# Designs tried in a protein design run: peptides against a protein of PDB entry 8PQO. Part 12

Target 1, 252 residues: chain A of PDB entry 8PQO
Amino acid sequence: VLLKEYRVILPVSVDEYQVGQLYSVAEASKNETGGGEGVEVLVNEPYEKDGEKGQYTHKIYHLQSKVPTFVRMLAPEGALNIHEKAWNAYPYCRTVITNEYMKEDFLIKIETWHKPDLGTQENVHKLEPEAWKHVEAVYIDIADRSQVLSKDYKAEEDPAKFKSIKTGRGPLGPNWKQELVNQKDCPYMCAYKLVTVKFKWWGLQNKVENFIHKQERRLFTNFHRQLFCWLDKWVDLTMDDIRRMEEETKRQ

## One batch from the design tools (peptide; aimed at target 1 Q21 C93 I108 K193)

Design b1_p11_7_s2 (made by RFdiffusion4, then SolubleMPNN; from b1_p11_7, 6 letters changed)
Fold by OpenDDE base, seed 5:
Structure b1_p11_7_s2 (fold): chain B 252 residues (1-252), chain A 11 residues (1-11)
Amino acid sequence: as target 1 above (252 residues)
Amino acid sequence: SVLESIRRSAL
């Protein structure tokens, strides 16, 4: 098991981020052609548990058409079916990813708290001290180009170049986080993303777990760069606007 | 990647 807490600081409020996240997820999904093929939505319903209220989703990703023929031919039954269970109770979210074949030997869990701070809270997910000491805190700086792979870099998604017309936020210089503390007019937040990766296979555990973390970090980095650079597209939208957009997308 | 698309929907 490998645990890391990714802390993504953004010059937006927690309330703004709720809209921006949903918009950016929808937009990113549109840009990924063929991503909808092989996705089965089993459950999409409101839930209430232990004082937490939100939306629960259960999806299956059927990867048979997404892998080479030889992999499909050699894959055991259920090996190419990934289950995603998600509890969205913003500002708290939890996602659990499992595989039918691997069962308890494979787990990706992502738990996120969105807080109106600069990533300074320790153990925001309230782990036991013994568990918390094994968590690596990883800061993602959306303005740091060195954290972005060359193949992922786009100038239109570079926070160091973007300036929001609607809000005046950006561009984000090298010391933008320190400067933000002195800017009373600019809101800020941190997404604390605790990622738990479990892959129980002798000889491959560490390699696969580290690989998955590398992919998650890459995803979080690119996504939040997009979210910020798309600020002018979503900052004036309401949650009702987002819901309408989602309904329109379902009808296409 | 397929994994990236899956993960974006889970953010």
Scores: peptide ipSAE 0.076, ipTM 0.798, DockQ to the pose 0.668
OpenDDE base, seeds 1, 2, 3, 4: peptide ipSAE 0.065, 0.079, 0.073, 0.047; ipTM 0.790, 0.808, 0.793, 0.779; seeds 1, 2, 4 fail the geometry check

Design b1_p11_7_s3 (made by RFdiffusion4, then SolubleMPNN; from b1_p11_7, 5 letters changed)
Fold by OpenDDE base, seed 1:
Structure b1_p11_7_s3 (fold): chain B 252 residues (1-252), chain A 11 residues (1-11)
Amino acid sequence: as target 1 above (252 residues)
Amino acid sequence: SVMEAILRSRL
């Protein structure tokens, strides 16, 4: 098991982020080919549990069409089905990813708290001390180009170049986080993303767990760079606007 | 979902 807490600081409020995240997810999904193909929604309903209230979703990603024929032919039953269970109680979210074939030997869990701070809270997910001591805290700086792979880099998605016309935020210089403290009119938040990866196959555990974390970090970095650089597209939208957009997308 | 977009980008 490998645990890391990714802390993503953004010059947006927690309330703004709720809209921006949903917009950016939708936009990113549109940019990817085969968006809805192979996705089965089993459950999408409100839930209440342990004082937590939100939306629960259970989706299955069928990967049969996403792998080469020879892989599909050799794959054990259930090996190409990924289950995603998500509890969205913003500002708290939890996602659990499992595989039918690997059962308890495979888990990706992502738990996120969105807080109006600069990533200074320790153990925001309230782990036991013994568990928390094994968590690596990883700060993602969306303005740091060195954290972006060359193949992923786009100038129009570079926070160091972008300036929001609507809000005046950006561009983000090397010391942008420190400068936020002195900018009374600029909101900020941190997404604390605790990622738990378990892959219990002898000889491959560390390799796969580290690989998954590398991919998660890459995705979080690119996504939040996009979210910020798309600020002018979503900052004036309401949650009702987002809901309408989602409904319209479902009908297509 | 956020993860849906993430998963799609991985595939």
Scores: peptide ipSAE 0.071, ipTM 0.796, DockQ to the pose 0.192
OpenDDE base, seeds 2, 3, 4, 5: peptide ipSAE 0.074, 0.059, 0.079, 0.072; ipTM 0.799, 0.789, 0.801, 0.794; seeds 2, 4, 5 fail the geometry check

Design b1_p11_7_s4 (made by RFdiffusion4, then SolubleMPNN; from b1_p11_7, 4 letters changed)
Fold by OpenDDE base, seed 1:
Structure b1_p11_7_s4 (fold): chain B 252 residues (1-252), chain A 11 residues (1-11)
Amino acid sequence: as target 1 above (252 residues)
Amino acid sequence: STMEAIRRSML
């Protein structure tokens, strides 16, 4: 098991982020061709549990069309089906990813708290002290180009170049996080993303777990760069606007 | 969830 807490600081409020995240997810999904193919939504309903109130989703990602034919032919039953269960009780979210074939030997869990701070809270997910001791805290700086793969880099998604016309936020210089403390009119937040990866195959555990973390980090980095650089597209939207956009996308 | 849509783009 490999645990890392990714801390993503953003010059947006927790309330703004709720809109921006949903918009950016929808936009990213539109930009990816075939993102709807092989996704089965089993459950999408409100839930109330243990003081959490939000939306529960259960999706299956069928990877049969996304792997080479020889892999599909050799894959055991259920090996190409990924289950994603998500509890969205913003500002808290939890996602659990499992595989039918691997069962308890494979788990990706992502738990996120969105807090109006600069990533200074320790153990925001309230792990046992012994468990928290094994968590690596990883800061993602959306302005740091060195954290972005060259193949993922786009100038229009570079926070170091972007300036929001609507809010005046950006561009984000090398010391932007320190400067936020002095900018009374600029909101900020941190997304604390505790990622738990479990892959119990002898000889491959560390390799696969580290690989998954690398992919998650890459995803979080690129996504939040997009979210910030798309600020002018979503900052004036309401949650009702987002819901309408989601409904329109489901009908297409 | 927002994370789900992001993952759809990665898978």
Scores: peptide ipSAE 0.079, ipTM 0.811, DockQ to the pose 0.188
OpenDDE base, seeds 2, 3, 4, 5: peptide ipSAE 0.074, 0.062, 0.073, 0.070; ipTM 0.809, 0.800, 0.807, 0.807; seed 3 fails the geometry check

Design b1_p11_8 (made by RFdiffusion4)
Pose (drawn by RFdiffusion4):
Structure b1_p11_8 (pose): chain A 252 residues (1-252), chain P 11 residues (1-11)
Amino acid sequence: as target 1 above (252 residues)
Amino acid sequence: TTELDNTRAAA
């Protein structure tokens, strides 16, 4: 099983990231016809354990209505049921994704620490030493064009070409992280996203784990580029604003 | 789903 820590250094504060990520998930999913239908909340409750106080949820995403009929007929029972178990104690969160048919043999776990630093902490997740020694640290720079697939590139989601009206932040050059250390004002943070991918069937552990990690890096990069370029849309929102927009979207 | 993907990214 392969583990990688993706460090996403951002010119926002940790407080700002919480609102911005929630807004961005909702906004990036705004054009998807077929969003919300098929989402099933099994469990939604508070939890507390040894310093980590938060909210636990168990949700199922039924994909039967979103795939061709033949896929629904051919799919083994439960293969189209995606389980997500989430522990949200921001600035810490854990999510575990499984498939009902694959049980625990196909698993994607993301554990994230959101810290007000420049991604300089080591083993921020406090792994056992030997296990930590086998974790590759992968840095994601949202200003670096070379880290974006050409088919993914969108000028309107390029931090190198965006300046915030409300904050004046951006555009981001190759030295933006250096100018953060030399700066006393603009906030910054790093999301330490430790990703574990497990695929135990058919001897395809390596191929699937690598494919998933490459796709997770691509998604983390594109998502956080979009998040920064939308700074004017969400930077003035509070958490109460977010919860209100959630309830609003709940009516339908 | 895009929602699930973006949730993972935001996680």

Design b1_p11_8_s1 (made by RFdiffusion4, then SolubleMPNN; from b1_p11_8, 6 letters changed)
Fold by OpenDDE base, seed 4:
Structure b1_p11_8_s1 (fold): chain B 252 residues (1-252), chain A 11 residues (1-11)
Amino acid sequence: as target 1 above (252 residues)
Amino acid sequence: TVELEYSRAGT
């Protein structure tokens, strides 16, 4: 098991982020090819549990069409079905990813708290002390180009170049986080993403777990760079606007 | 992506 807590600091408020996240997800999804292919939505309903209130989704990702034929032919039953259970109770979210074949031997859990701070809270997910000792805190700086793969880099998604016309935020210089403290009118937040990865196969555990974390980090980095650089596109949107956009997308 | 789907949960 490999645990890392990714802390993504953004010059937006927690409330703004709720809109921005949904917008950016929708926008990014449009840019992805094959979106929705092989995705089966089993459940999509409100939930209330343990003080959480939000939306629960259960999706199955059928990867059969996304792997080479020989892999499909050799894959054990259930090996190419990924289950994603997600609880969206913003500002808290949880996603659990499992595989039918691997059962308890495979787990990706992503738990996110969105807090109006600069990533200074320790153990925001309230892990047991012994468990918390094993968590590596990883700060993602959306302005740091060195954290972005060259193949992922886009100038229009570079927070170091972007300036919001509507809010005046940006560009984010090397010391933007420190400077943010002095900017009383600029809100900020941190997304604390606790990622638990378990791949319990002897000989491959560390390799796969690290690989998955690397991919998650990459994803978080790129996504939040986009989110910030798209600020002017979503900052004036309401949740109702987002809902309408989502409905329109579902019709397509 | 995992994050995108995660973020889309409940929408």
Scores: peptide ipSAE 0.089, ipTM 0.836, DockQ to the pose 0.239
OpenDDE base, seeds 1, 2, 3, 5: peptide ipSAE 0.080, 0.081, 0.084, 0.069; ipTM 0.827, 0.829, 0.829, 0.816

Design b1_p11_8_s2 (made by RFdiffusion4, then SolubleMPNN; from b1_p11_8, 5 letters changed)
Fold by OpenDDE base, seed 4:
Structure b1_p11_8_s2 (fold): chain B 252 residues (1-252), chain A 11 residues (1-11)
Amino acid sequence: as target 1 above (252 residues)
Amino acid sequence: TTELEYQRAGT
């Protein structure tokens, strides 16, 4: 098992982020080829548990069409079906990813708290001390180009170049986080993303777990760079606007 | 992607 807590600081408020996140997810999905293919939504309903209230989703990702034919032919039954169970109670969210074939030998859990701070809280997910000591805190700086793969880099998604016309935020220089505290009119938040990866196959555990973390970090980095650089597109939207957009997208 | 789907939970 490999645990890392990714802390993504953003010059937006927790409330703004809720809109921006939904917008950016929708926008990013439009840019992906074959979006929604092989995705089966089993459950999408409100939930209430232990004082947590939100939306629960259960999706199955059928990857048969996403892998080479020879992989599909050799893959055991259920090996290419990924289950995603998600509990969205913003500002808290939890996602659990499992595989039918691997069962308890495979787990990806992503738990996120969105807090109005600069990533200074320790153990925001309230892990036991014995577990928390094994968590590596990883800070993602959306302005740091060195954290972005060259193949992922886009100038229009570079926070170091972007200037928000509507808010005046950006561009984000090397010391933007330190300077942010002096800008009373600029909100900020941190997304604390605790990622638990378990791949219990002897000889491959560390390799696969580290690989998955690398992919998650890459995804978080790119997504939040987009979110910030798309600020002018979503900052004036309301949650009602987002809901309307989602409904329109569902019709397509 | 994992993040995109994760953040679309409930939508």
Scores: peptide ipSAE 0.097, ipTM 0.828, DockQ to the pose 0.237
OpenDDE base, seeds 1, 2, 3, 5: peptide ipSAE 0.074, 0.077, 0.081, 0.089; ipTM 0.812, 0.810, 0.816, 0.822; seed 2 fails the geometry check

Design b1_p11_8_s3 (made by RFdiffusion4, then SolubleMPNN; from b1_p11_8, 7 letters changed)
Fold by OpenDDE base, seed 2:
Formats: C-alpha cells, sequence, structure tokens
Structure b1_p11_8_s3 (fold): chain B 252 residues (1-252), chain A 11 residues (1-11)
C-alpha cells in the first residue's frame, strides 16, 4: 500500500472550485477521444449516510476496446472492467476504484477535502497516527512548468502565462502562493487529495503503486492547470448553470 | 455522456 496526500493550492474559493471542477471535468471529457465509450453508468443518485449528503455514482469502465486484441483475448474475465464508485459530498469527495478480477488485491482510493487554506493542515483526513506517518505530502504547484510533461504542456493552459480578464487573477509567478497571502481580494483554497493505492501482486506491487501515483499526480496537475486557465469560462456560472449543462450533455 | 465524472478524467 502506498499513500500520498496531494495538496493542490489554487487561487479560487472553495465555492468557486465547486463550479470550476464540474465545468473542467465536463470540458476535459469532451476533449478526450472516445468520450463515454466503454463507460457504463450503473448508478447516479443522491445519497445520505452518516451525516454525509451528496451524489453517488457507480461507473464501470470497460477497457476491452482500449487494449490490443491479444491482450483482450488473454485477459482473465473481469480483468478489463474497472469499477469507479464516487461519493461527491462537496467539499468532501471520495472515489474508490476497483477491478473485478483483482478484487481485494487492487484498490485506488481518492479522498479529497477542499479547504479555504494554503495546504497547511496536517492529517485533514484524520488518519490514525500510525497510518499518517506513512503518508507523503506532495505539493502540486500549478504554475511550476517543471512538473508538467512536455507532451502535456499547452501554452493556453499555462497558469504562468494566463491572466483572467474577469477576475484579474494571474499570471502566477514563481512566488504566487506567497504573494497570494498579501492579496486580500484573491481567494484561495487547497484540495487535499489523499490517494491510497494498493496492488497486491508479488513482484509488481511497488512498481504498479508508484506508477499509479505518478499518473494520478500527472492528472491532478494537468486538470488544475486547466481549471485555472479556464477560469473566465466558468467563474460566472452557477451550480444551476452546471446542472443544466450536465442535463444537456446527457441528452446528447 | 461524460466519460469520467471525477478522478479518472484525462486518463
Amino acid sequence: as target 1 above (252 residues)
Amino acid sequence: TKELEYELAGT
């Protein structure tokens, strides 16, 4: 098991982020080839449990079309089906990813708290001390180009170049986080993303767990760079606007 | 339909 807590600081409020996240997810999904292909939505409903209230989704990602034919032919039953269960009780979110074949031997869990701070809270997910001491805290700086793969880099998605016309935020210089503290008019937040990766296959555990974390970090980095650079597209939207957009997308 | 709703977006 490999645990890391990714802390993504953004020059947006927690309330703004709720809109921006949903918008950016939708936009990113549109930009992906085969959007919706091989994705089965089993459940999408409100839930209330243990004082947590939000939206529950259960999706299956069928990877059969996304792997070479020989892999598909050799893959054990269920090996190419990934289940994603997500509880969105913003500002708290939880996603659990499992595989039918690996069962208990595979888990990706992503638990996120969105807080109106600069990533200064320790153990926001309230792990036991023994567990917390094994968690690596990883700060993602959306303005740091060195954290972005060259193949992922787009100038229009570079926070160090972007300036929001609507809000005046940006560009984010090398010391933007430190400067933000002195900017009373600019809101900020941190997404604390505790990522738990378990891959119990002998000889491959560390390799796969580290690989998954690398991919998650890449995803979080790119996503939040986009979210910020798309600020002018979503900052004036309401949650009702987002809901309407989602409904319209479902009709397509 | 949205391919990815939350965490797997872009992967």
Scores: peptide ipSAE 0.045, ipTM 0.768, DockQ to the pose 0.286
OpenDDE base, seeds 1, 3, 4, 5: peptide ipSAE 0.043, 0.056, 0.051, 0.043; ipTM 0.779, 0.791, 0.792, 0.774; seeds 3, 4 fail the geometry check

Design b1_p11_8_s4 (made by RFdiffusion4, then SolubleMPNN; from b1_p11_8, 6 letters changed)
Fold by OpenDDE base, seed 1:
Structure b1_p11_8_s4 (fold): chain B 252 residues (1-252), chain A 11 residues (1-11)
Amino acid sequence: as target 1 above (252 residues)
Amino acid sequence: TKELEYQRAGT
């Protein structure tokens, strides 16, 4: 098991982020070829559990069409079905990813708190001390080009170049987080993303767990760079606007 | 793999 807490600082409010995240997820998905293929939504309903209230979703990602024929033919039953269970109680979210074949030997859990701070809270997910001492805190700086792979880099998604016309935010210089403290008109938040990765196959555990974390970090970095650089597209939208857009997308 | 929460739901 490998645990890391990714802390993503953004020059947006917690309330703004709720809209921006949903918009950016939708937009990013449109830009990905085949993003909706093989996705089955089993459950999408309100939930209430342990004082937590939100929306629960259960999705299955069928990967049969996403792998070569020989892999599909040799894959054990259930090996190509990925289950995603998500509890969205914003500003808290939890996602659990499992595989039918791997059962308890495979888990990706992502728990996120969105807080109106600069990533200064320790153990925001309230882990036991023994568990918390094994968590690596990883700060993602969306303005740091060195954290972006060359193949992923786009100038139009570079926070160090972007200037929001609607809000006046950006570009983000090397010391943007420190300067933010002195900018009364610029809101800020941190997404604390505790990622738990379990892959219990002897000889491959560490390699696969580290690989998954690298992919998650890559995703978080690119996504939040996009979210910020798309600020002018979503900052004036409401949650009702987002809901309408989602319904329109479902009809297509 | 990647975090699938950011993936689009099926239409």
Scores: peptide ipSAE 0.057, ipTM 0.784, DockQ to the pose 0.187
OpenDDE base, seeds 2, 3, 4, 5: peptide ipSAE 0.055, 0.054, 0.056, 0.061; ipTM 0.791, 0.785, 0.781, 0.787; seeds 3, 5 fail the geometry check

## One batch from the design tools (peptide; aimed at target 1 V25 C93 H114)

Design b1_p12_1 (made by RFdiffusion4)
Pose (drawn by RFdiffusion4):
Structure b1_p12_1 (pose): chain A 252 residues (1-252), chain P 12 residues (1-12)
Amino acid sequence: as target 1 above (252 residues)
Amino acid sequence: DERLYSEYLLYA
């Protein structure tokens, strides 16, 4: 099983990231016809354990209505049921994704620490030493064009070409992280996203774990480029504003 | 952190 820690250094604060991430998930999913239908909340409750106080959820995403009929007929029982178990104690969160048919043999776990630093901490997740020694650290720079697939590139989602009206932050150059250390004002943070991918069937552990990690890096990059370029849309929101927009979207 | 709906289809 392969583990990688993706470090996403951002010119926002940890407080700001919480609101921005919630807004961005909802906004990026605004054009998807077929969003919300098929989402099933099995469990939604508070939890507390040794310093980590938060909210636990168990949700199922039924994909039967979103795939062709032949896919629904051919799919083994439960293969189209995606389980997501989440522990949200921001600035720490853990999510576990499984498939009902694959049980625990297909698993994607993301554990994230959101810290007010420039991604300089080592083993921020406090792994056992030997296990930590086998974790590759992968840095994601949202200003670096070379880290974006050309088919994914969108000028309107390029931090190198965006300046915030409300904050004046951006555009981001190759030295933006350096200018953060030499700066006393603009906030910054790093999301330490430790990703574990497990695929235990058919001897395809390596191929699937690598494919999933490449896709996760691509998604983390595109998502956080979008997040920064949408600063003017969400930076003035509070958490109460976010919860209100959630209830609003709940009516339908 | 939450996820986009399109990622669940990819995992499936």

Design b1_p12_1_s1 (made by RFdiffusion4, then SolubleMPNN; from b1_p12_1, 5 letters changed)
Fold by OpenDDE base, seed 5:
Structure b1_p12_1_s1 (fold): chain B 252 residues (1-252), chain A 12 residues (1-12)
Amino acid sequence: as target 1 above (252 residues)
Amino acid sequence: MERLESVYLDFA
């Protein structure tokens, strides 16, 4: 098991982020050619459990068409079906990713708290001290180009170049996080993403767990760069606007 | 095309 807490600081409020996240997810999904192929939505409903209230989703990703033929031929039944269960009780979110074949031997869990701070809280997910000492804190700086793979880099998604016309936020310089403390009119938040990765196959555990963490970090970095650079597209939208857009997209 | 509603998965 490998745990890391990714801390993504953004020059947006917690309330703004709720809209921006949903917009950016929808936009990113539209940009993926064939990205919806093999996605099955089993459940999408409100939930209430243990005082937590939000939206629950259960999706299956059928990967048969996305892997090479030889992998498909060798893969056991259920090995190419990935289940995603997500609980969105914003500002708290939880996602659990499992595989039908691997069962308890495979888990990706992502738990996120969105807080109106600069990523300074320790153990925001309230882990036991013994567990918390094994968590690596990883800061993602959306303005740091060195954290972006060259193949993922787009100038129109570069926070160091983007300036919001609607809000005046950006571009984000090298010391933008320190400067936020002195900018009373610029809201900020941190997404604390505790990522738990378990891959219990002897000889492959460390390699696969580290690989998955690299992919998650890459995803979080690119997504939040997009979210910020798309600020002018979503900052004036309401949650009702987002819901309407989602309904229109689902009908297509 | 089914829309992705999660920011945590990228199988592309």
Scores: peptide ipSAE 0.059, ipTM 0.791, DockQ to the pose 0.208
OpenDDE base, seeds 1, 2, 3, 4: peptide ipSAE 0.056, 0.057, 0.053, 0.054; ipTM 0.786, 0.785, 0.786, 0.797; seeds 3, 4 fail the geometry check

Design b1_p12_1_s2 (made by RFdiffusion4, then SolubleMPNN; from b1_p12_1, 5 letters changed)
Fold by OpenDDE base, seed 4:
Structure b1_p12_1_s2 (fold): chain B 252 residues (1-252), chain A 12 residues (1-12)
Amino acid sequence: as target 1 above (252 residues)
Amino acid sequence: MERLESFYLFFA
């Protein structure tokens, strides 16, 4: 099991982020997959548990069409079906990813708190001390180009170049986080993303767990760079606007 | 509601 807490600081408010996240997910999904191809939504309903209230989703990602034919032919039954169970109680979110074939031997859990701070809280997910001491805190700086793979880099998604016309935020220089503290008119938040990866196959555990973390970090980095650089596209939208957009997309 | 943590974005 490998745990890391990714802390993504953004010059947006927690409330703004809720809109921006949903917008950016929709856009990113359109750009990469053209929609929900291979995604089966089993459950999408409100939930309330232990004082937590939000939306619960259960999705299956069928990866058969996303892998080469030879992989599909060699893959055990269920190996290419990924189950995602998600509890969205923004500003808290939890996602659990499992695989039909690997069962308890495979787990990706992503727990996120969105806080109006600069990533200064320790153990925001309230782990036991013994567990928390094994968590690596990883700061993602969306303005740091060195954290972006060359193949992922797009100039139009570079926070160091982007300036929001609507808000005046950006570009984000090397010391943007420090400067942010002194800018009363610029909101900020941190997404604390505790990622738990378990891959209990002997000989492959560390390799796969580290690989998954590497991909998650890459995903978080690129996504939040996009989210910020798309600020002018979503900052004036309301949650109602987002809901309407989602409903319209579902109907197509 | 789609989320950032969507595994679909991982494999896109």
Scores: peptide ipSAE 0.056, ipTM 0.794, DockQ to the pose 0.323
OpenDDE base, seeds 1, 2, 3, 5: peptide ipSAE 0.051, 0.051, 0.051, 0.051; ipTM 0.786, 0.789, 0.781, 0.785

Design b1_p12_1_s3 (made by RFdiffusion4, then SolubleMPNN; from b1_p12_1, 5 letters changed)
Fold by OpenDDE base, seed 4:
Structure b1_p12_1_s3 (fold): chain B 252 residues (1-252), chain A 12 residues (1-12)
Amino acid sequence: as target 1 above (252 residues)
Amino acid sequence: MERLESVYLFFA
């Protein structure tokens, strides 16, 4: 098991982020997969648990069409079906990813707190001290180009170049986080993303767990760069607007 | 068209 807490600081409010995240997920999903090919929604309902109230979703991602034919032909039954269970009680979210074939041998858990701070809280997910001491805190700076793979870099998604016309935020210079402290008119938040990766196959555990973390970090970096650079597209939208957009997208 | 969660975008 490998745990890391990714801390993503953004020059947006927690409330703004809720809209921006939903918009950006929809946009990114559309751009990458055509908007949901191979996705089966099993459950989508409200939940209440231990004072946590939100929306629960259970989705299956069927990857048969997303892998080469030879992989599909060799893959065991259920190996290409990924289950995602998500509890969205924003500003807290939890996602659990499992695989039908690997069962208990595979787990990705992502627990996120969105806080109106600069990533200064320790153990925001309230782990036991023994567990917390094994968690690596990883800061993601969306303005730091060195954290972006060359193949992922897009100038239109570069926070160091983007300036929001609607809000005046950006571009984010090298010291943007320090400057943000003195800018009372600019909101900020941190997404604390505790990622737990389990891959219980002897000889491959460390390799796969580290690989998954590398991909998650890459994903979080690129996604939040997009989220910020798309600020003018979503900042004036309400949650109701987002819901309407999602409904319209479902009808297409 | 179902919305994918951001966690799965690394498969693309």
Scores: peptide ipSAE 0.051, ipTM 0.778, DockQ to the pose 0.244
OpenDDE base, seeds 1, 2, 3, 5: peptide ipSAE 0.051, 0.049, 0.048, 0.050; ipTM 0.789, 0.772, 0.781, 0.775

Design b1_p12_1_s4 (made by RFdiffusion4, then SolubleMPNN; from b1_p12_1, 6 letters changed)
Fold by OpenDDE base, seed 5:
Structure b1_p12_1_s4 (fold): chain B 252 residues (1-252), chain A 12 residues (1-12)
Amino acid sequence: as target 1 above (252 residues)
Amino acid sequence: MERLESFYSFFA
């Protein structure tokens, strides 16, 4: 098991981020070729549990068409079916990813708290002290180009170059986080993303767990760079606007 | 809409 807490600081409010996240997910999904192929939605309903209220989704990703033929031919039954269970109770979110074949030997869990701070809270997910000692805190700086792979870099998605016309935010210089404290009119937040990866196959555990974390970090970095650089596209939208957009997309 | 933490986004 490998645990890391990714802390993504953004010059947006917690309330703004709720809109921006949903918009940016929708926009990113439109750019994916073959989007929706092999995705089965089993459940999409409101939930209430232990004082947490939100939206619950259960999806199955059928990966048979996404892997090479030789992998498909050798894969055991259920090995290419990925289950995703997600609880969205913003500002808290949880996603659990499992596999039918691997069962308890495979887990990806992503738990996110969105807080109006600069990523300074310790153990926001309230882990036991012994468990918390094993969590690496990883700060993602959306303005730091060195954290972006060359193949992923786009100038139009560079927070160090972008300036929001609607809000005046950006560009984000090397010391933008320190300067943010002195900008009383600029909101800020941190997404605390606790990622738990478990892959209990002998000889592959560390390699696969580290690989998954590397991909998650890459995803979080690129996504939040996009979210910020798309600020002018979503900052004036309401949650009702987002809901209408989602309904329209589902009908297509 | 898919979520940020969706497995589909992970493979993207």
Scores: peptide ipSAE 0.051, ipTM 0.785, DockQ to the pose 0.308
OpenDDE base, seeds 1, 2, 3, 4: peptide ipSAE 0.049, 0.051, 0.048, 0.053; ipTM 0.770, 0.784, 0.766, 0.781; seed 4 fails the geometry check

